# Ledger of designs, part 37: peptides against a protein of PDB entry 1EBD

Target 1, 138 residues: chain A of PDB entry 1EBD
Amino acid sequence: KASYEGKVAAEAIAGHPSAVDYVAIPAVVFSDPECASVGYFEQQAKDEGIDVIAAKFPFAANGRALALNDTDGFLKLVVRKEDGVIIGAQIIGPNASDMIAELGLAIEAGMTAEDIALTIHAHPTLGEIAMEAAEVAL

## One batch from the design tools (peptide; made by RFdiffusion4, then SolubleMPNN)

Design b2_p14_1_s4 (from b2_p14_1, 6 letters changed)
Fold by OpenDDE base, seed 1:
Structure b2_p14_1_s4 (fold): chain B 138 residues (1-138), chain A 14 residues (1-14)
Amino acid sequence: as target 1 above (138 residues)
Amino acid sequence: MAEALRARRAARLA
């Protein structure tokens, strides 16, 4: 967040038209396992009266995670039931700090769980877990 | 399902 706001400020100082315009700010904890989040948590959405599906997929079922012997944790998608739009995501596990970027992009672009489920992910990869979680939401 | 994704992509590119 601060880095992005600093970039916007620098562009404005340089005389370029620039404004802060974002929907989702990623939060990362570089622990072991890593934790990453973007957009709504399930309970936050429910507290605001948003009807959501929480789609969870474990790294223990991911082929790359198994090959790396690093299978702790999961990916969770928070999907609005009305239209299937992804409004949040949480990752606990290997490479969570980098993998959250795909989901941040999906949220900023207003993508649905179906969009991710129907996007071919390379096999075997950790990132494939996003596609698996999206399929759970369908 | 694949048709739905293609249709949404086409709408965004139009």
Scores: peptide ipSAE 0.033, ipTM 0.696, DockQ to the pose 0.054
Fold by OpenDDE base, seed 4:
Structure b2_p14_1_s4 (fold): chain B 138 residues (1-138), chain A 14 residues (1-14)
Amino acid sequence: as target 1 above (138 residues)
Amino acid sequence: MAEALRARRAARLA
């Protein structure tokens, strides 16, 4: 957030059109395993009366995670049930800090779980877990 | 399934 706002400010100072316009701000903890989140947590959505699907997929079932012998954790997608739109995501596990960016993009773009599920991910990668979780949400 | 994705893409590019 701060870096983004700094960039917007710098562009404005330089005389370029710029605006702060975002839907979701990622949060990352660089622990071991890493933790990352963007958008709604499941309970937050429920507390606001949003009917959601919480789709969870473990790194223990991800081919790259297995190959790396780093299988702790999971990815969770929070998907609005009425239209399949992704409204939140949490990742606990390897490379969570980088992987959250895909899901941040998905949320900002108003993508559905189907959009992620039908996007080809390179094999084998940790990033495939997003696709797997999206398939769970379908 | 794939057609739904294609339709959304087409809508965004229209």
Scores: peptide ipSAE 0.040, ipTM 0.707, DockQ to the pose 0.057
Fold by OpenDDE base, seed 3:
Structure b2_p14_1_s4 (fold): chain B 138 residues (1-138), chain A 14 residues (1-14)
Amino acid sequence: as target 1 above (138 residues)
Amino acid sequence: MAEALRARRAARLA
């Protein structure tokens, strides 16, 4: 967040159009397992009256996580029911701090769960879990 | 790039 805000400030000083948009600002805790979040939590969406699907997929079912013997946790997508748009994501598990970037991009771009589900992810990778969670949301 | 993404989001959410 601070690094991003610094870049925005630098761009503004340079006379480039730049704005801070907190819609897809990630939050990361570098614990074991790592925790990462972007956009809405499920309860936050519900509190605002947004009807959501909370689609979870466990790392225990991810081939790369199994190969790494690091299968704790899950990925959760928070998907708006009316149009399938991803409005939030949480990851608890291996490489969460890096993997959250895909989901931040998805939220920033207004992508749907279908967009992620239909995106080919390399096999075997931890990143496949995003596709799997997206399929759950369909 | 960021502006393009924001525009896509706006279009999708409209």
Scores: peptide ipSAE 0.024, ipTM 0.592, DockQ to the pose 0.159
Fold by OpenDDE base, seed 2:
Structure b2_p14_1_s4 (fold): chain B 138 residues (1-138), chain A 14 residues (1-14)
Amino acid sequence: as target 1 above (138 residues)
Amino acid sequence: MAEALRARRAARLA
């Protein structure tokens, strides 16, 4: 957030058209396992009256995680039931801090779980967990 | 499956 806002400010000062335009701010804890979140948590959405699907996929079911012998945790997608739009994501597991970026992009772009599910992810990667969780949400 | 993604992409780029 701060780095992004700094860039916007610098561009504005330089006379370039620039504005702060974000929907969600990622939060990351660089622990072991890492924790990352963007957008709504499931309970937050429910508290606001949003009907959601919470789709979880465990690292233990991912080929790359198995190959790395690092299978703790899961990815959770929070998907609005009405239209399948991804409104939140949480990841606990290896490389969560990097994996959250794809989901941040998806949320910012108003993508659906189907968009992620239909996107080919490289195999084997931890990133496939996002695709698998998206399939669960369908 | 891929067709649905392509259609959505096209709609967003229009």
Scores: peptide ipSAE 0.048, ipTM 0.721, DockQ to the pose 0.055

Design b2_p14_2_s1 (from b2_p14_2, 5 letters changed)
Fold by OpenDDE base, seed 5:
Structure b2_p14_2_s1 (fold): chain B 138 residues (1-138), chain A 14 residues (1-14)
Amino acid sequence: as target 1 above (138 residues)
Amino acid sequence: ASVELKYLRKPKLP
């Protein structure tokens, strides 16, 4: 966030009209396993009266995670039920700190679970878990 | 373990 805001400010000062326009701010805990979140938590969405689907997929079912012998945790998508738009995501597991970026992008772009489900992810990768969780939300 | 927390804002969802 601060880095992005600094970049926008620098560009503006340099004579390039720019504005801070972001929707989702990631938060990361570099623990073992790592934890990452972006956008709404399920309960936050519910508290605001948003009808959501919480789609969860475990790393224990991910081929890359199995190969790495690092299968703790899961990815959760928080999907607005009315239109399938992803409004939040949480990851506990291997490489969560980096993997959250895809979901941050998805939220910022207003993508749906279908958009991610239909995006081909390389096999075998940890990133496939995003696709799998998106499929759960369909 | 390290913690990186960024300022939170309400997402402006489409």
Scores: peptide ipSAE 0.014, ipTM 0.478, DockQ to the pose 0.087
Fold by OpenDDE base, seed 2:
Structure b2_p14_2_s1 (fold): chain B 138 residues (1-138), chain A 14 residues (1-14)
Amino acid sequence: as target 1 above (138 residues)
Amino acid sequence: ASVELKYLRKPKLP
């Protein structure tokens, strides 16, 4: 966030038009388990009058998480019902700080839950949880 | 300046 805002500020000083897009700026807490978020929380979307699907998938149902003996937590996708576009994601679990990057990219690109659901993820990986949550949102 | 959800890009994949 800080480095991104710094770039925007530098561009403005240089006379280039620039804007901060907070929709896809991640927030991470390096706790155990890790916590990561990008875009809208479900309640934030609802407070703005956006009709959303909140799709949740637990780490306990993921083969890699089981193999690592680290199955606490879940991934949640916040999906706009109108067009299936992903507008937010929250992750509590192993490697959440890195896993959030895929979802940040998806939000910035205007991708749908279907786009992620139809993307092949390597097996077994923690990243498959994003695919599974996307399937729940369909 | 900040942008809001109303300016969120639509899917660009063909």
Scores: peptide ipSAE 0.010, ipTM 0.428, DockQ to the pose 0.063
Fold by OpenDDE base, seed 4:
Structure b2_p14_2_s1 (fold): chain B 138 residues (1-138), chain A 14 residues (1-14)
Amino acid sequence: as target 1 above (138 residues)
Amino acid sequence: ASVELKYLRKPKLP
């Protein structure tokens, strides 16, 4: 049931490109696992001719997720290759609905993957996964 | 939605 709900949520998020004049409007589905997205999906960026890096890090490798025994899913950063600017992010997993805010801020501010990678995240936290994914993009 | 990404830049700290 949870896997099905997660799939439906991911598909719903993917199917609704928000045509709004905001740089980063978050979309959240409160399923189990939660799904959250902000900015570009990888395929959307590619369809627009943007060369991107999709950096993915699994919750199964996150210390807090392991401690919570809730390790399903991942965080994905969509990073523009030209300058390392984060242009999108997707989270499927624990606390995705709240964690997306950091990445929304990063996108709105025009931050790079390096900016996130060099930001100290408390250990162990779920939010640390953003730093790990950012390091993958470097 | 498409965003004009060319204008996204890292903010300067004061």
Scores: peptide ipSAE 0.009, ipTM 0.420, DockQ to the pose 0.034
Fold by OpenDDE base, seed 3:
Structure b2_p14_2_s1 (fold): chain B 138 residues (1-138), chain A 14 residues (1-14)
Amino acid sequence: as target 1 above (138 residues)
Amino acid sequence: ASVELKYLRKPKLP
């Protein structure tokens, strides 16, 4: 966010039109385990009257996480019930800071849980957890 | 801050 705002400011100073867009801006905490989020949290969606499914899948059930002996945490998808569109995602666990980018792309593109579930992810990988969580939402 | 529902992009895939 700060980097993006800095870019917008620099463009404005340089005489180029620019606008800040806060839609689907990721937030990352480089802790152990890492934390990452993009879009709506489940409670935020509920507070706005959006009927959602919170689909959660644990790293303890992910083959790559098991192989790495790093199984703390989970991935959560926040899915709008009306049309299955992904409106938020949270990751607590290994490689969360990088993995959030796939889900940010999915939100920006207006993808559904089905779109992610039907996307082949390499096995075994940490990223495969996104597909598993999407299947939970179906 | 949170994203606004009105700014969610429509599906781009067929």
Scores: peptide ipSAE 0.009, ipTM 0.454, DockQ to the pose 0.054

Design b2_p14_2_s2 (from b2_p14_2, 4 letters changed)
Fold by OpenDDE base, seed 1:
Structure b2_p14_2_s2 (fold): chain B 138 residues (1-138), chain A 14 residues (1-14)
Amino acid sequence: as target 1 above (138 residues)
Amino acid sequence: ASVELVYKREPILP
């Protein structure tokens, strides 16, 4: 967040049109396992009266995670039931701090779980877990 | 398309 705001400020000073106009701000904790979140948590959505699907997929079922012998945790997608739009995501597990960027992009773009499910991910990668979780949400 | 989201707290990082 601060880095993005700094970039916007620098661009404005340089005479380039720029604004802090974001929807999905990531949060990362570099623990072991790593934790990352963007958008709504399931309970936050429910508290606001949004009917959601919480689609969870474990790293224990991910081929790359198995190959790395690092299978702790999961990815969770928070999907609005009405239209299938992804409104939040949480990752606890390997490479969560980097993997959250894909989901941040998806949320900013207003993508659906179907959009992610239909996106081909390289095999074997940790990133495939996003696709798997999206399929659970369908 | 885009969605409007509301945050209950500021992000930790970044």
Scores: peptide ipSAE 0.015, ipTM 0.429, DockQ to the pose 0.062
Fold by OpenDDE base, seed 4:
Structure b2_p14_2_s2 (fold): chain B 138 residues (1-138), chain A 14 residues (1-14)
Amino acid sequence: as target 1 above (138 residues)
Amino acid sequence: ASVELVYKREPILP
C-alpha cells in the first residue's frame, strides 16, 4: 500500500495521470505460516448484504505443499453468488505473500471463479491451489 | 447467507 502510494505520488509529480485505487490492496503478515488477504473477507461481504460462496481448499490437499512438507493452512475464495465474480481471497500457508498477487489481479480484473478454474496452473505447484478453490466455488 | 465450501478436510494451523 505505502509503496504503491509512493509510486502514484511520484508519477503525479512527474506529470503523469495516476490515482490510488484501493479496490484490491493486499494485506500480508509474514508469519509462519504466512497470511495474505485481498478484497473482501466473507464476513465483510455479509455485512454489506452480499451473498457469497466461501470456497476453501487446504494446502494439505496440494501436491507441492505435500512435497515440501508444509501443508498448514488453506486458500479461501470469496465469490459473489449472483455472478461468480471473485471479490476476496485469503491465503494462510506457504508462499501466501507471493500467491496473493494472482488473486489481486483476478479481483481487479473482475474475473470469476470459472476464469481461475479454467486457467491452467502448473502441476505440482502451490499456485494450483487457487484453481482448486475456484473449482470448489463452481 | 454466505456458504462455506470445504474440500476434503479442514486445515490444521499452528
Scores: peptide ipSAE 0.006, ipTM 0.305, DockQ to the pose 0.019
Fold by OpenDDE base, seed 2:
Structure b2_p14_2_s2 (fold): chain B 138 residues (1-138), chain A 14 residues (1-14)
Amino acid sequence: as target 1 above (138 residues)
Amino acid sequence: ASVELVYKREPILP
């Protein structure tokens, strides 16, 4: 957030019109395991009257996580039922702080769970868990 | 982005 706001401020100082528009701001806790979130939590969506699918996939079922002996946690996608658009994601597990970027991009671009499910991820990688969770949401 | 450096903590996300 602050880095992005700094860019907007620099552009304004340079005489270029700029605005801060927040769609998907990631939040990261560099704990063990790492925690990361972007967009809606399931309960936030429900409180706003959005009908959602919460699709969860565990790191214990991911080939790379098994190879790393680091299998704690899960990825959760929050998907709007009406159109399949991803509106939130939460990750607890290895590399969560970096993995959240893919989902942040997906949310800002208005992508669906199908878009992620049909995207080929390298095997074996931790990133495959996003694809697996997207398949659960279909 | 919002970041916090915390080590050996239980997950805080639901």
Scores: peptide ipSAE 0.018, ipTM 0.427, DockQ to the pose 0.050; fails the geometry check
Fold by OpenDDE base, seed 5:
Structure b2_p14_2_s2 (fold): chain B 138 residues (1-138), chain A 14 residues (1-14)
Amino acid sequence: as target 1 above (138 residues)
Amino acid sequence: ASVELVYKREPILP
């Protein structure tokens, strides 16, 4: 957060108008399993009156996670029902700290669950779970 | 079920 705010502030001071979008700022806990989040949590969206789909897919069903014997956790997408736009994501599991970047990009770009579902992810990879969760949201 | 978390590195916070 602070680093991102500092960058935006520096750009603004330099005469380059920019806006801080806190929705796309990731938070990562480098634990085992790793935890990562970007955008809305499901409850936050609900508290703001946003009707959402919380699409969850477990690492236990991911081929790469199985191969790694690291199947704890899940990926959750928070998808606005009105338009299918991804407004949040949470990952608990292997490589969550890096995997959250895809979802951060998706949220920042205003992508839908369909956009992610239609994006080919290599098989077998941990990242494939994002596609699977997106399909659940459809 | 509860799981024990092991911190590996400093968390990145907003």
Scores: peptide ipSAE 0.009, ipTM 0.405, DockQ to the pose 0.023; fails the geometry check

Design b2_p14_2_s3 (from b2_p14_2, 5 letters changed)
Fold by OpenDDE base, seed 3:
Structure b2_p14_2_s3 (fold): chain B 138 residues (1-138), chain A 14 residues (1-14)
Amino acid sequence: as target 1 above (138 residues)
Amino acid sequence: ATVELKYLRKPILP
């Protein structure tokens, strides 16, 4: 966010038209475990009257997380019930700061939970948890 | 680079 806002400001100063767009801007906290979020939280969607499914999958059930002995946390997808479109995602766990990028892309592209569920993720990987959470939303 | 306003993009979020 701050880097993006800085870019917009620099472009404006340089005389180039630019606007701040906050659609699917990731937020990351480099804690242990890491925390990452993009798009809607479940409660934010509900407060706006959006009917959502919150699909949650734990790292304790992820093969790579088990192999790394780092199984704290989960991935959550916020899925709009009307059309299955992913409108938000949260990750608490290993590699959350990098893994959020896939979900940011999915949101910006208007992908559904089915799109992610049908995308082959390498086994065993931490990223596979996105596919598992998407299957929960189906 | 020119950044388009969000309402000019494909409506993904309500």
Scores: peptide ipSAE 0.009, ipTM 0.417, DockQ to the pose 0.114
Fold by OpenDDE base, seed 4:
Structure b2_p14_2_s3 (fold): chain B 138 residues (1-138), chain A 14 residues (1-14)
Amino acid sequence: as target 1 above (138 residues)
Amino acid sequence: ATVELKYLRKPILP
């Protein structure tokens, strides 16, 4: 957020047309394991009256996480039931701080769980967990 | 953080 707003400000100062236009702001805690979130938490969506699917997939079932011996945590997708649109995501686990970017992109673009499920992720990778969680949401 | 659902784009992939 702050870095993005800084770029917009710099562009404005330079006389270039620019606007702050974002839908989803990622939040990261660089703990061990890392924690990352973008968009809605499940409870936030429920509190706003949004009917959601919380699709969770554990790193313990991810081939790359197993190979790294780093299997703590999970990825959770928060998917609006009405249309399958991804409205939030949380990752607790290895490389969560970087992996959240895919899901930030998905939310900003208004993608569905099906869009992610149909995206081929390299095997074995940590990022493959997003595809697996998306399949759970279908 | 929450997302303003009004600003979500439509899915890119059919």
Scores: peptide ipSAE 0.012, ipTM 0.428, DockQ to the pose 0.052
Fold by OpenDDE base, seed 2:
Structure b2_p14_2_s3 (fold): chain B 138 residues (1-138), chain A 14 residues (1-14)
Amino acid sequence: as target 1 above (138 residues)
Amino acid sequence: ATVELKYLRKPILP
């Protein structure tokens, strides 16, 4: 966030048009388990009048999480119902701080839950949770 | 300036 805002400020000082897009700016807490978020929370979307699907998948159902003996938490996707576009994601669990990057990219690119669901993720990985949550949103 | 959700890109994959 701070480095991105600093870049926007530098561009403005240089006389270039620039804007901050807070939709895809991640927030991370390096706790145990880790917490990460990008884009809208479900309630924020609802408060703005956006009709959303909140799709949730637990780490306890993931083969890599089981192999690591670290199965606490979940991934949640916030998906706009109208077009299936991903507008937010929250992760509580192992490697959440890195896993959020895929979802930040998806939001910035305007990708749908279907785009992620149809993307092959390596097995077994924690990243498969994003694919599984996307399938729930379909 | 902050960009609103309405300016998000459309899906890039078919």
Scores: peptide ipSAE 0.010, ipTM 0.404, DockQ to the pose 0.064
Fold by OpenDDE base, seed 1:
Structure b2_p14_2_s3 (fold): chain B 138 residues (1-138), chain A 14 residues (1-14)
Amino acid sequence: as target 1 above (138 residues)
Amino acid sequence: ATVELKYLRKPILP
């Protein structure tokens, strides 16, 4: 956030049009397991009257997490039912702090759960869990 | 692609 705001300010000073306009602001806690979030939580969406699917997939079912012996937690996608657009994501587990960036990109781009489900992720990786959660949302 | 993201787009507060 602050780094991006600094970049926007520098661009404005340089005469480039730029604005601080976000859909998805990531939040990270470097705990063990790590926690990361971007966009809506399920309850926030519901409180705003958005009908959502909360698609959850556990790290205990991820091949890379098993290989690392680090299987605590899950990924949750918050998907708008009307159009399948991803509007939020939460990760509790290994590498959550880095993995949230993919989902931040997906939300900013207005991608659907189908878009993520149809994106090939390298095997075995922790990132595959995003694809698995997206499949749950279909 | 351009998509309408209802309820999501907002300015950031520092």
Scores: peptide ipSAE 0.009, ipTM 0.386, DockQ to the pose 0.089; fails the geometry check

Design b2_p14_2_s4 (from b2_p14_2, 5 letters changed)
Fold by OpenDDE base, seed 1:
Structure b2_p14_2_s4 (fold): chain B 138 residues (1-138), chain A 14 residues (1-14)
Amino acid sequence: as target 1 above (138 residues)
Amino acid sequence: ATVELKYKRKPILP
């Protein structure tokens, strides 16, 4: 957020009026394990009357996490049932702070769980967990 | 109906 707002401010100072326009703001905590979130939490969506699927996949089942001996935590996708659109994501685990960016992009673009499930992720990577969670949501 | 995401931000800077 702040870095993006800084770019918009620099453009404005250079004589280009600009707006900060984004759908979802990521939040990161650099704990061990790391925590990251973007968009809706499952309970927030439910409280607003949105019917959602919460698709969860553990790092203990991820090949790269096993190879790194860092298998704590999970990825959770919050998917709107009506149309399969991803409206939120949470990651607790290795590299969560960087991995949240893919999910931020997916939410900003209005992507579905199917869009992620049908995207080839490099093997073995931590990022494959997003694909696995997306498949759970189908 | 389209549901707006809770964390949408749209400030305009001069």
Scores: peptide ipSAE 0.009, ipTM 0.362, DockQ to the pose 0.063
Fold by OpenDDE base, seed 5:
Structure b2_p14_2_s4 (fold): chain B 138 residues (1-138), chain A 14 residues (1-14)
Amino acid sequence: as target 1 above (138 residues)
Amino acid sequence: ATVELKYKRKPILP
């Protein structure tokens, strides 16, 4: 957030037309396992009256996680039922701090679970878990 | 419901 706001401000001061226009701010805890979140939590969406699908996929079912012997945790997508748009994501597990960036991009771009499900992820990677969770949401 | 994803076209974003 602050880094992005600083960049926008610097560009504006330099005479470039620029505005802060973001929806999803990632939050990361560099624990073991790592924790990352962006956008809505499931309960937050429900509290706001948004009908959501909470699609969860475990790292224990991910081929790369198995190969790394690091299978703790899961990825959860929070998907708006009305249109399938991803409005939040949480990751607990290996490389969550970096993996959240894909989902931040998806939320900022207004992507659906179908968009992620139809995106080919390299095999075997931890990133495939995003695709698998998106398929659960369909 | 069963969904077939293999040949579904995605819209061009945005």
Scores: peptide ipSAE 0.011, ipTM 0.479, DockQ to the pose 0.017
Fold by OpenDDE base, seed 4:
Structure b2_p14_2_s4 (fold): chain B 138 residues (1-138), chain A 14 residues (1-14)
Amino acid sequence: as target 1 above (138 residues)
Amino acid sequence: ATVELKYKRKPILP
């Protein structure tokens, strides 16, 4: 957020039209395992009266995580039931800090769980867990 | 698959 707003400010100072327009701000904790979140938590969405599907997939079932011998944690997608739009995601596990960016993009673009499920992810990668969780949400 | 941008869907915030 701050870096993005700093870029917008620099562009404005340079005389270029620029605006801040974001839906979700990622939060990352660089622990072991890493923790990352973007958009709504499941309970937060429920508290706001949003009917959601919480789709969870464990790193213990991810081929790359198994190969790395780093299988702690999971990815959770928070999907609005009305239209299948992804409104939040949480990752606890290997490379969560980088993997959250795909889900941040999905949320900012108003993508659905189907959009991620139908996106080809390279095999084997940690990133496949987003596709697996999206399939659970369908 | 067809991707629909956020402005074509119901807003995330209620």
Scores: peptide ipSAE 0.015, ipTM 0.435, DockQ to the pose 0.041
Fold by OpenDDE base, seed 2:
Structure b2_p14_2_s4 (fold): chain B 138 residues (1-138), chain A 14 residues (1-14)
Amino acid sequence: as target 1 above (138 residues)
Amino acid sequence: ATVELKYKRKPILP
């Protein structure tokens, strides 16, 4: 967010119109475990009258998390029921700060839970948690 | 938990 705002400000100072507007801006807390979020939280979507599926998958069920002995936390996808479009994601767990990037891309591109579920993720990786959560949303 | 996806399809890139 701050880096993006800095770029927009620099462009404005340079006399260039900044036309870059993102649908979703990620937020990260580099705690232990890490916390990351992009797009809607489940309650925010509900408060706006969006009917959502909240799909949750735990790190404890992931082979890479087990191999790392770091199994605390989960990934949550917020999926619009009408069309399966991903509108938000929250991650608490190892590497959440980097894992959120895939989900940010998915939201910006208007992808569905099916698009992620049908994308092959390398095995074993923490990234498979996004795929597993997407499968839960189907 | 795995869902059955074998009958689902997505566009094939050229």
Scores: peptide ipSAE 0.021, ipTM 0.473, DockQ to the pose 0.015

